# Ledger of designs, part 131: peptides against a protein of PDB entry 4HTP

Target 1, 231 residues: chain A of PDB entry 4HTP
Amino acid sequence: SQTVASHVPFADLCSTLERIQKSKGRAEKIRHFREFLDSWRKFHDALHKNHKDVTDSFYPAMRLILPQLERERMAYGIKETMLAKLYIELLNLPRDGKDALKLLNYRTPTGTHGDAGDFAMIAYFVLKPRCLQKGSLTIQQVNDLLDSIASNNSAKRKDLIKKSLLQLITQSSALEQKWLIRMIIKDLKLGVSQQTIFSVFHNDAAELHNVTTDLEKVCRQLHDPSVGLSD

## One batch from the design tools (peptide; made by RFdiffusion4, then SolubleMPNN)

Design b2_p21_1_s1 (from b2_p21_1, 10 letters changed)
Fold by OpenDDE base, seed 4:
Structure b2_p21_1_s1 (fold): chain B 231 residues (1-231), chain A 21 residues (1-21)
Amino acid sequence: as target 1 above (231 residues)
Amino acid sequence: SQEEKIAQWQKIKQEHLEELE
């Protein structure tokens, strides 16, 4: 079946998230999210014009924007230390070098960028001069790879986890990887609350989520902002 | 193709942005 997520570059989501993060005011943060959401809805309507009963929704994006609410996908089993080691290996960084040490000791203040404790930002600066300028993954592909990681973690297939991680990394820009890391660690640091995201998505979204704790149901049932929960 | 899919998305996104101007 056709999905919006299979058409949307992961880069577009990441650029939106970047704009949200960099925005100072709540209103501007909301604007950036709304623009992405509205584009998604418009595309959904166009894509599914002749199909009224579809299961496609904003869920593929929403679960990446609110990764802490993910309930379908199991634990990745990935920590910052694992990623640090992977990057050191993949980028062939000297183990005693500055960049390797930054990744491994990401919690230690270095005074360079004030990124202490934010592994994703530290990784970004290490990756920026070394990675592709533009990624090639769609939101669907990212979710598929993340699903694979979670599934293989459950199955204790470390080799397959590494394979999927490498695919994510090698097909992503430094910026995309920054956000991907934050999605995996489940801390986006957007500066907007979950409530704000839900309120922008749909007036009844927070309520429905509180009752169901099912992000996909929220996205499906409240896909149309004009159709309420009671309708 | 994947490229065509992305192009379709980009078109809608661009149209939306233009409508906001």
Scores: peptide ipSAE 0.621, ipTM 0.939, DockQ to the pose 0.919
Fold by OpenDDE base, seed 3:
Structure b2_p21_1_s1 (fold): chain B 231 residues (1-231), chain A 21 residues (1-21)
Amino acid sequence: as target 1 above (231 residues)
Amino acid sequence: SQEEKIAQWQKIKQEHLEELE
């Protein structure tokens, strides 16, 4: 079945998230999220024009925007230290070099950027001169790879986890990897609350999520902003 | 193709942005 997520570049989501993070104030943050959401809904309507009963929804994007609410995937089993070691290996960084030490000691302030404690930002600056300028992954492909990581973590297949991570890394820009890391660690630092994201998505989204704790159900049932829970 | 799918999305996104402006 055709999905919106199979058409949307992961880069477009990341650029939206970057705009939200950089925006000052709630109103501007909401605007950027709404623009992405509205584009998604318009594309959904165009893609599914002849199909009234589709299961496709905003869920593939929403689960990346609110990764702390993920309940379908098992734990990734990935921490910052694992990612640091992977990047050192992949980028062939000298172990005693400045960049390797930045990744390993990301909690200690090492520079003027004030990025202490934010591994994703540290990784971004290390990756920026070394990675592709433009990624090639769609939102669906990113989710498929994340599903693979979670499944292989539960199966204790470390080699397959590494394979999926390498695919994510090698097909992503530095900016995309910054956000991917934050999605995996489940801390996006957008400066906007979960409640705000839900409120922009649908007026009844927070309530339905509180009752069901099912993000996919929320996205499917409330995909039309004009149709409420009581309709 | 995947490229055609992405192009379709980009077209709708661009049209939407132009309508907001």
Scores: peptide ipSAE 0.629, ipTM 0.942, DockQ to the pose 0.916
Fold by OpenDDE base, seed 5:
Structure b2_p21_1_s1 (fold): chain B 231 residues (1-231), chain A 21 residues (1-21)
Amino acid sequence: as target 1 above (231 residues)
Amino acid sequence: SQEEKIAQWQKIKQEHLEELE
C-alpha cells in the first residue's frame, strides 16, 4: 500500500526538527511544525485522491516527534553507552582518543559547546566530518528499522539489532543521526510541549490522546483538521 | 521508483511553500 511516509525523506523531518529546536519563540517553532504538517496533508490528499477510507495518516511522523508516547513498538534496549561503543567500533576510533572519550564520557563537560549530558549533540560533532552529507532513508524505512530493533531486542537477538543500527547509521547524515539518537533515547529537546504539538495537529488531539493513549488512533481519527470528535 | 516518490513529495512541498509567499 502507498503511504506518505514512503515518499518523505527522513532528512526532511530532521531539518524541520532542527529548525524548531533553533527557533527561540513558540510562534516560530509552531510555524515550522505546521509547514511540515500541511505539506504532509497536501501530499496525502494528492496520493489518495481516488481512494476512500485509507488507514494512512501522520502517525509514522508523529511517533518519531513524540517518541515518549510510543505504545506499539516495544523497548529498544539501547542506551547512550551502547551507542558510544557502536560508534567507536564503526568509525574505528582509537579508544584512548579524543572522540572516543567524548562519546564515552558524554556527561562530563569536556568541550566549549556546553553539550554535557546531551549524547546526541556530542555524537553529531564526532560524526559531522565522517558521515555522508545527505541520507537516503525515508520515514517509512526508519520506522521499519526501528521496529526491527525493538522486535529483536525482545527476542534477545543482539546481532540483528546491530545490523539494523548499522543500516540506520550508514545511510544517515550526521544531522539525521543526531535526531535519530534523540528519538531512540526519547528526548528530542525541541523546546515545545506535547500539548502544543497536539494543538497544532488538531484541536481535539490532546483530548482524544488523554482518553485513548493511542497515538495512531489520534492521527487516523483526527487526520482532517476540519472534522472533530463530535462529528 | 524511490527517486520518483521523493520527487513527487518535493514538488508538493515546493508548491506549498510558494503558496505561502
Scores: peptide ipSAE 0.636, ipTM 0.943, DockQ to the pose 0.887
Fold by OpenDDE base, seed 1:
Structure b2_p21_1_s1 (fold): chain B 231 residues (1-231), chain A 21 residues (1-21)
Amino acid sequence: as target 1 above (231 residues)
Amino acid sequence: SQEEKIAQWQKIKQEHLEELE
């Protein structure tokens, strides 16, 4: 089935998240999120112009923006240490080299950037000179790969987990990987609260989520910002 | 095609930015 997520580059979501992170004020952060959301809704309307009964919604993006609220897919079983080891292997980094040590000891303040404790930022600087400038994945493809990782983690298929991770990594820019890592670890560091994200999405979103704890239901039922729960 | 739909998405983003200016 045709979905908005199948046509939206993951790079565009990452660029939006990057703009939000770099913004200092709450209002500016909200603006960047709103711009992406409004574009999504407009594209939805264009894509589904002749189909009124669709289940497509902002959910594929929302579950990446609020990964701590994910309930559909199970745990990835991935930690920073696993990713560090994977990158060292994939990039053929010397184990005793500066970059390998940065990844493994990401909590230690060794760099001038002040990125200690943020694995995604450490990874970004290691990856930037070594990976694609532009990724090729859509939001749907990213979610499919993440679903695969979660499923294979549940099934204890470590080899298949690695395979899906390699697909994500090899098809993503350094910036996209930075945000992908944060999505997997479930800490985006956007500087904006869950409540703010819901409030921008729909006035009734926080309330509906509090009752249902179902992010997909929230995105589907409150797809139209002008139609409330009481309507 | 996929490329055409991505192009449409890019156009929508651009139009939205222009509306906000």
Scores: peptide ipSAE 0.477, ipTM 0.880, DockQ to the pose 0.834

Design b2_p21_1_s2 (from b2_p21_1, 10 letters changed)
Fold by OpenDDE base, seed 5:
Formats: structure tokens, C-alpha cells, sequence
Structure b2_p21_1_s2 (fold): chain B 231 residues (1-231), chain A 21 residues (1-21)
């Protein structure tokens, strides 16, 4: 069956997240999220016009926006140090060079950007002059690769983890990789609360999540903003 | 094709954004 996530470029989600992060006011942050969500819902309606009772929902995007609430996918087993080493290898960075040292010592202030402790931002600046301008992955493909990483981590298949990571990295822009790193580390730094995201998605979303702790159920059951829990 | 799928999404998204302007 067709899914909305198979049609949506990962770049579009990342650009939305970037706009949210750069926005100063809560209202502006909400606007950017709502615009993406409404586009998703409109496309869902068009894609599934002649199909009733589909299981497709906003879940593929929501689990990337709220990665700390992920319960379906097991742990990735990936930390900043592992990513740093991978980037040094992949980009063939001299180990004693400036960029390699920035990645390895990301907690120490080394530059004027004030990005100390934010590995994703440090990685972004290293990647920007070296990566594709536009990625080629859809949201579904990103989730499939993340599923592979989690599964292979559980199975202790380090070689297959590396393979999936390389596919993510080589098919993503620097901006997309910044957000991908934050999704893996489970800290997006959007400046909006989980409750705000839920409230924009559906009035009953926070309540249903508090009871079920199931993000997929929340997205599926409350797909229509006009249909409440009591309906 | 994947390109056709993306184009379908981009069309609807663009139409939505234009309606908000």
C-alpha cells in the first residue's frame, strides 16, 4: 500500500525543522509546523481518496520530530564519538587536522559559532563544503534505514550498521545530516515543547499519549483533527 | 517512479502554500 511518507522528501521535513528552530516566537514556530502538517493531511486525503480505513498516518514524520518518544524502534547504539570517527573516515579527514579535532572535541569551544556541545551543528559546518546540495531520501527511506540500524545494533552486526549509516550520509545534504544526527541523538532543540507539538497535531493528542505512550496510536486514531477521542 | 511520487507531493504542498499567501 502507498504511504504519504514514501512521497515526502526528507529534505522537506528538515527545511521545516530548520525554520522552526530559527523562528524566535512560539506562534511562528507553530505556523511552520502547522503548514507542514496541513500539507501532509491534504496529500493523505488525495492519495487515499478511494481507500477507506487505511493505516497510513503522520507517524513516520512524528517519530522523527519527537524521537525521544520512540518505543517501536530499539536503541541505535550510536553516540557522537562513533559519528565523529565515521565522518573522519568517510571524508578522509586528517586525524590531526582542524575539522577532525572539531568533531572529536565537540564539547570544547573551538570557534566563533558558539556550537560547543552541539555535535550536529559542528558536523554541519564540516559537512557543508563537502556534501550534496540536495538529498535524495524520502521520510520512509530514512525510517527504513533507522530501523535497519536499530535491528542490527540488537543483533550486534556492526558492519551492517555502518552500511546503513553510509547510505544515510552519502544521500543527504549537510542540513539533512544535521537534523538526522539530532534525531539519532534524540535532541532536536526546536524550542517548542512536546505538548505544543501535540496540541497543534490534535486537541486530544497529549491525553491519548499520556494514557497509551504509543505515538503510532496517537497519530492513527487522531489523524482527523475534527474527530475526537470521545467520538 | 520515485520522481513522480515526489512531484505529486510537491504539487499539493505548493498549492497549499500559495493558498496561505
Amino acid sequence: as target 1 above (231 residues)
Amino acid sequence: SQEEKIAQWEKIRQEHLEELE
Scores: peptide ipSAE 0.704, ipTM 0.960, DockQ to the pose 0.910
Fold by OpenDDE base, seed 1:
Structure b2_p21_1_s2 (fold): chain B 231 residues (1-231), chain A 21 residues (1-21)
Amino acid sequence: as target 1 above (231 residues)
Amino acid sequence: SQEEKIAQWEKIRQEHLEELE
């Protein structure tokens, strides 16, 4: 079935997240999220204009924005050290080189950038001169690849995990990879709370999530901001 | 086509941003 997520570039989500992160004030952060969400809803209405009974919702994006609330996918089994080793291999970085050491020793960076402990930021600077300027993945494709990783982790198929990771990496810009890493590690560092994200999405979203713990159900039932739980 | 739908998304996104300015 045709979904909004199948037509929204992952790059657009990442650029929105980047704007949210760079914004200092809560109001500005909320504005950037709301702008993306409203665009999504408008596109949904246009895409499904003649189809009233669709299950399509903001869920594909929401599960990437709030990855700590993911309940459908099993664990990825991916840590920063695994990603570091993968990047060293993929980029053919000298093991004793500065960039390889930055990735491996991401917790104690010697650099002036203040990015200590943020693997995604360290990876970004290593990737920026080496990666594509623009990625080619949609939000749906990213979710499909992440589903594959989780499934193969459960099945202990390390080779297939690597294959899916390589597809994500080779088809993504440095900026997209920064955010993808944060999604996998489940720490976006947006500077806004889960409650704030829910409140912007729908007034009843936090309540429904507290009862159901089902992010997909929240996104589906509260797709229309004007229709409440009691309606 | 996929490209046309992506273009439609980009148009909606751009128009929405312009409406808020």
Scores: peptide ipSAE 0.564, ipTM 0.916, DockQ to the pose 0.833
Fold by OpenDDE base, seed 4:
Structure b2_p21_1_s2 (fold): chain B 231 residues (1-231), chain A 21 residues (1-21)
Amino acid sequence: as target 1 above (231 residues)
Amino acid sequence: SQEEKIAQWEKIRQEHLEELE
């Protein structure tokens, strides 16, 4: 079935997340999230204008924004060290070179950027001069690839995991990869709480999530901000 | 087409941003 996520560039989500992260105040962070969400809802209405009772929702985006709450997708089996090694290989970085060492020793302060301990930021700076400027993946494609990774991890198919990771990496900008890494590691560092995200999404979202612990259900049942849980 | 739908998304996104200005 046709979904909003199949037509929304992953780049647009990442740019929104970047704006949220860079915003200092809670109000500005909320504004950026709300703008993306409202655009999503508008597009949903347009896309499904002639189709009532669709199962499509904000869930594909929400599960990337709140990856800690992911319950459908199993563990990726991916750590920073694995990604570091993959990038060194993919980018053909000298193993004893500065960039390779930065990736491998991302926890060690490497300079004035203050990015120590944030692998995604370290990776971003390494990738920025080496990667394409704009990715080509949709949110659905990203989720499909992440699903593949999780499934293949469960099946112990390391080669297929690598294949999906390479597809993600090669079709993503440095900025998109920064956020993708954070999604995989499940730490977005947005500076906004889960409660705030839920509150902006729907007034009843936090309550429904507390009861169900099901992000998809939350997104589907509370898709319309004007329709409450008790309605 | 996929391209048309992406263009539609971009249009909606742009229009929404303009409305908020």
Scores: peptide ipSAE 0.573, ipTM 0.923, DockQ to the pose 0.826
Fold by OpenDDE base, seed 3:
Structure b2_p21_1_s2 (fold): chain B 231 residues (1-231), chain A 21 residues (1-21)
Amino acid sequence: as target 1 above (231 residues)
Amino acid sequence: SQEEKIAQWEKIRQEHLEELE
């Protein structure tokens, strides 16, 4: 079956997240999220116009926006140190060079950017002059690759994990990789709470999540903002 | 094609953004 996520570039989600992060104040952050969500719902209605009761929902995007609530995928087994080593290898960075040391020692402030402790931001600046300007992955493809990573981590297949990571990296811009790293590490630093995201999605979303702890169920049952839990 | 799928999304998204302006 066709899904909205198979049509939406991962770049569009990342640009939305970037706007949310850069926005000052709750209202502006909410506006950017709502614009993306409404676009998604409009496209869903167009895509599924002749098909009622589809299982397709906002879940593919929501699980990337709220990665701490992921329950379907097992652990990735990926830490900042692993990513640092991978980037050093992939980008052929001198091990004793400035950029390699920035990635490895991301917790120590180096230079004028107050990015100490934010590995994704440090990686962004290293990647920006070295990677593609525009990525080619859809949200569905990103989720498929993340599923592969989690599955292969459980199976202890390190080579296949590396393969999927390389595909993510080589097909993503620096900005997309910044957000992808944050999704994997499960810290987006958006400046909005989980409750705010749920409240914008649906008035009953927080309540349903508290009861079910199932993000997919929340997205599916509350797909229509006008239909409540009691309906 | 994947390109056609993306184009369909981009069209609807752009139309939505223009309506908000």
Scores: peptide ipSAE 0.699, ipTM 0.959, DockQ to the pose 0.902

Design b2_p21_1_s3 (from b2_p21_1, 8 letters changed)
Fold by OpenDDE base, seed 1:
Structure b2_p21_1_s3 (fold): chain B 231 residues (1-231), chain A 21 residues (1-21)
Amino acid sequence: as target 1 above (231 residues)
Amino acid sequence: SQAEKVAQWQKIKAEHLAELE
């Protein structure tokens, strides 16, 4: 069956996350998230107009927004150092060059942006002049590739991990890669708490998650913001 | 088609934003 995630560009999620990150106030951050969520729900209703019993939910997006709560997908086995080496190779960066050193020594404040310790931001500035302006991946495709990475990590197939990473990278803008990195590392730095995300999604979401620890179940059961746990 | 569904998504977002302004 068709899913919302199969039609929503990953770029749109990333642009929303970027707006949230750049927003200073909690209320403004919440507004950007709510706008994306409400659009998702409206599209869900339109897509599934003739199908009342569907398992489709916000889960494909939610698991990328709250990657620390991922329980279905196994560990990626990917660290910043691995990504740094991959980018140096892929972009054919000189090993002793400024950009390669920035990626490898991302914790050292060498730049003017004050992004020391944030690998994703360091990578973004290296990638910006070198990558596509617009990506082509859907949220579903991103999740499929991440599933592949996790599965191959479990199987100790480093070659296949690299293949999936290359597919993600080559089909993504610099901005999309910044957020993809943060999703893989499981630190989005949005400036809003998990509780805030749940509260915006559904009033009962935090409670249900505390009981079940199942993010997919939370997204499915509480898909409709007007229907509570007690209903 | 996939392109049509993506276009529908873009339309829904645009309309939603317009309603909030």
Scores: peptide ipSAE 0.564, ipTM 0.923, DockQ to the pose 0.833
Fold by OpenDDE base, seed 4:
Structure b2_p21_1_s3 (fold): chain B 231 residues (1-231), chain A 21 residues (1-21)
Amino acid sequence: as target 1 above (231 residues)
Amino acid sequence: SQAEKVAQWQKIKAEHLAELE
């Protein structure tokens, strides 16, 4: 089945998130999110113009923007330490080298950027000179890989978890990986609240989510900003 | 193709952004 998420590069979402994070004011943060959302909705309408009752929605993106509200997929079983070790291996970093130590000791301020405690930022700077400039993954593909990771974690298939992680890493830019890490760790540090994200998405989104705790339902039922819960 | 899908998205995105200017 055709989905918007299968058309949208993960890079586009990451760029939006980056803009949001860098924005100082609430209004500017909202603007960047709204622009992405509106583009998504317009594309949805175009993609599904001849189809009624589609299940496609903003959910594939929303679950990455609000990863702490994820309820469909189980735990990834991935922590910063695991990622650090993976990157050291993948990038063939000397174990006692500066970059390896930065990744392993991400909580200790060793650099000038003030990124202590933010593994994703530390990883970003290590990755930037070493990885692709542009990723190739769509939002759908990212979600598929994350689903695979969660499923394989449940099944205790460490080899397959690593495989999926490698696919994510090798097909992503440093910036995309920064955000991917934050999605996995479930802390985007956008500087905008969940309530704000919901309010921009739909006036009734926060209410529906409070009742259902089902992010997909929220996205499906309220995909049209002009149609409320009572309609 | 995937490239075509992305191009379709980029087109609509670009059009939307242009309308906002």
Scores: peptide ipSAE 0.686, ipTM 0.954, DockQ to the pose 0.886
Fold by OpenDDE base, seed 3:
Structure b2_p21_1_s3 (fold): chain B 231 residues (1-231), chain A 21 residues (1-21)
Amino acid sequence: as target 1 above (231 residues)
Amino acid sequence: SQAEKVAQWQKIKAEHLAELE
């Protein structure tokens, strides 16, 4: 069956997240999230117009926005140090060069950007002059690749993990990779709380999640903002 | 095609944004 996530570019989600991060104040952050969510729901209705009782929901996006709540996918086994080494290799960066050292020593305050401790931001600036300008991955494809990484991590297949990571990297812009890194590390730094995200999604979302701890169930059962838990 | 799928999404997104203006 067709899913909304198979139609939505990962770049669109990343652009939304970027706007949320850059926005000052809760209201503007909420607006950007709501616009993306509403677009998603409208597309869902159009895509599934002739189909009732579909399992498709906002879950593919929500699990990337709230990666710390992921329970279906196992651990990636990926840390900043692994990513640093991968980028150094992939980009053929001199090991003793400035950019390689920035990635490896991402916690050390260096430069004028104040990005110390934020590996994703450091990676972004290294990647920006070296990567393609526009990515080609959909949200579905990103999730499929992340599923592969988690599965292969569990199976201790390091070579296959690297393969999936390379596919993610080579088909993503610097901005998309910034957000992908944050999704993998499970820290988006949006400046908006989990509670706010749930509240915008559905009034009963936080409650249902507290009971079930199942993000997919939350997204599926509360897909329609007008239908509550008591209905 | 994948390009057609993306185009369908972009169309609905654009329509939604236009309605908000």
Scores: peptide ipSAE 0.688, ipTM 0.955, DockQ to the pose 0.887
Fold by OpenDDE base, seed 5:
Structure b2_p21_1_s3 (fold): chain B 231 residues (1-231), chain A 21 residues (1-21)
Amino acid sequence: as target 1 above (231 residues)
Amino acid sequence: SQAEKVAQWQKIKAEHLAELE
């Protein structure tokens, strides 16, 4: 397809998010986000150079960065306990083993990492020695799989939900899965506010979102940072 | 191909980063 999201590896988004999370200062966090965003915009311009009136936008990435603002996709129906059980099954972990217990009891600190209550971090350390070093999914493919999960949850098709989850998991690195889990649970823990993300994206983004509550509309209408809402 | 798509993206990304230096 002729979308930026079909070209961008999910790993690139995850590495950006990881850099943002590890950054200590607001300015550095903003820099990492801006670099990714600007690269996206430049690629958009190159990809669509001879095509006017495209609907392609930053939305595929934005909805993963701000998953709590998702309104198009229905609820996943996935909680940490479900993921824990899935990982135990998929990785063939002994149920009474250390790693299985870490996943199931993620709220209780059992180790030195201080990751209590952060299931994604617990999962990361369990997955790191067991998973691919690099994933193969694009941002578009991740969104397609997440759409499938949400749709099948609405239809109460648990078997198909599991199938899509397995596809996500088996084609992702431990780091990518860490962020994927956070996207599903809708808590990225970036240390930067929603308002900051919007402000970096476009000066009018927060205002337009407050009125419309439509993240895709925000990304499409304000795709060009030099074109304002009133223009 | 998917590999070609990724390569195109990586090229633009690399060029952008080089411009920032």
Scores: peptide ipSAE 0.691, ipTM 0.955, DockQ to the pose 0.885

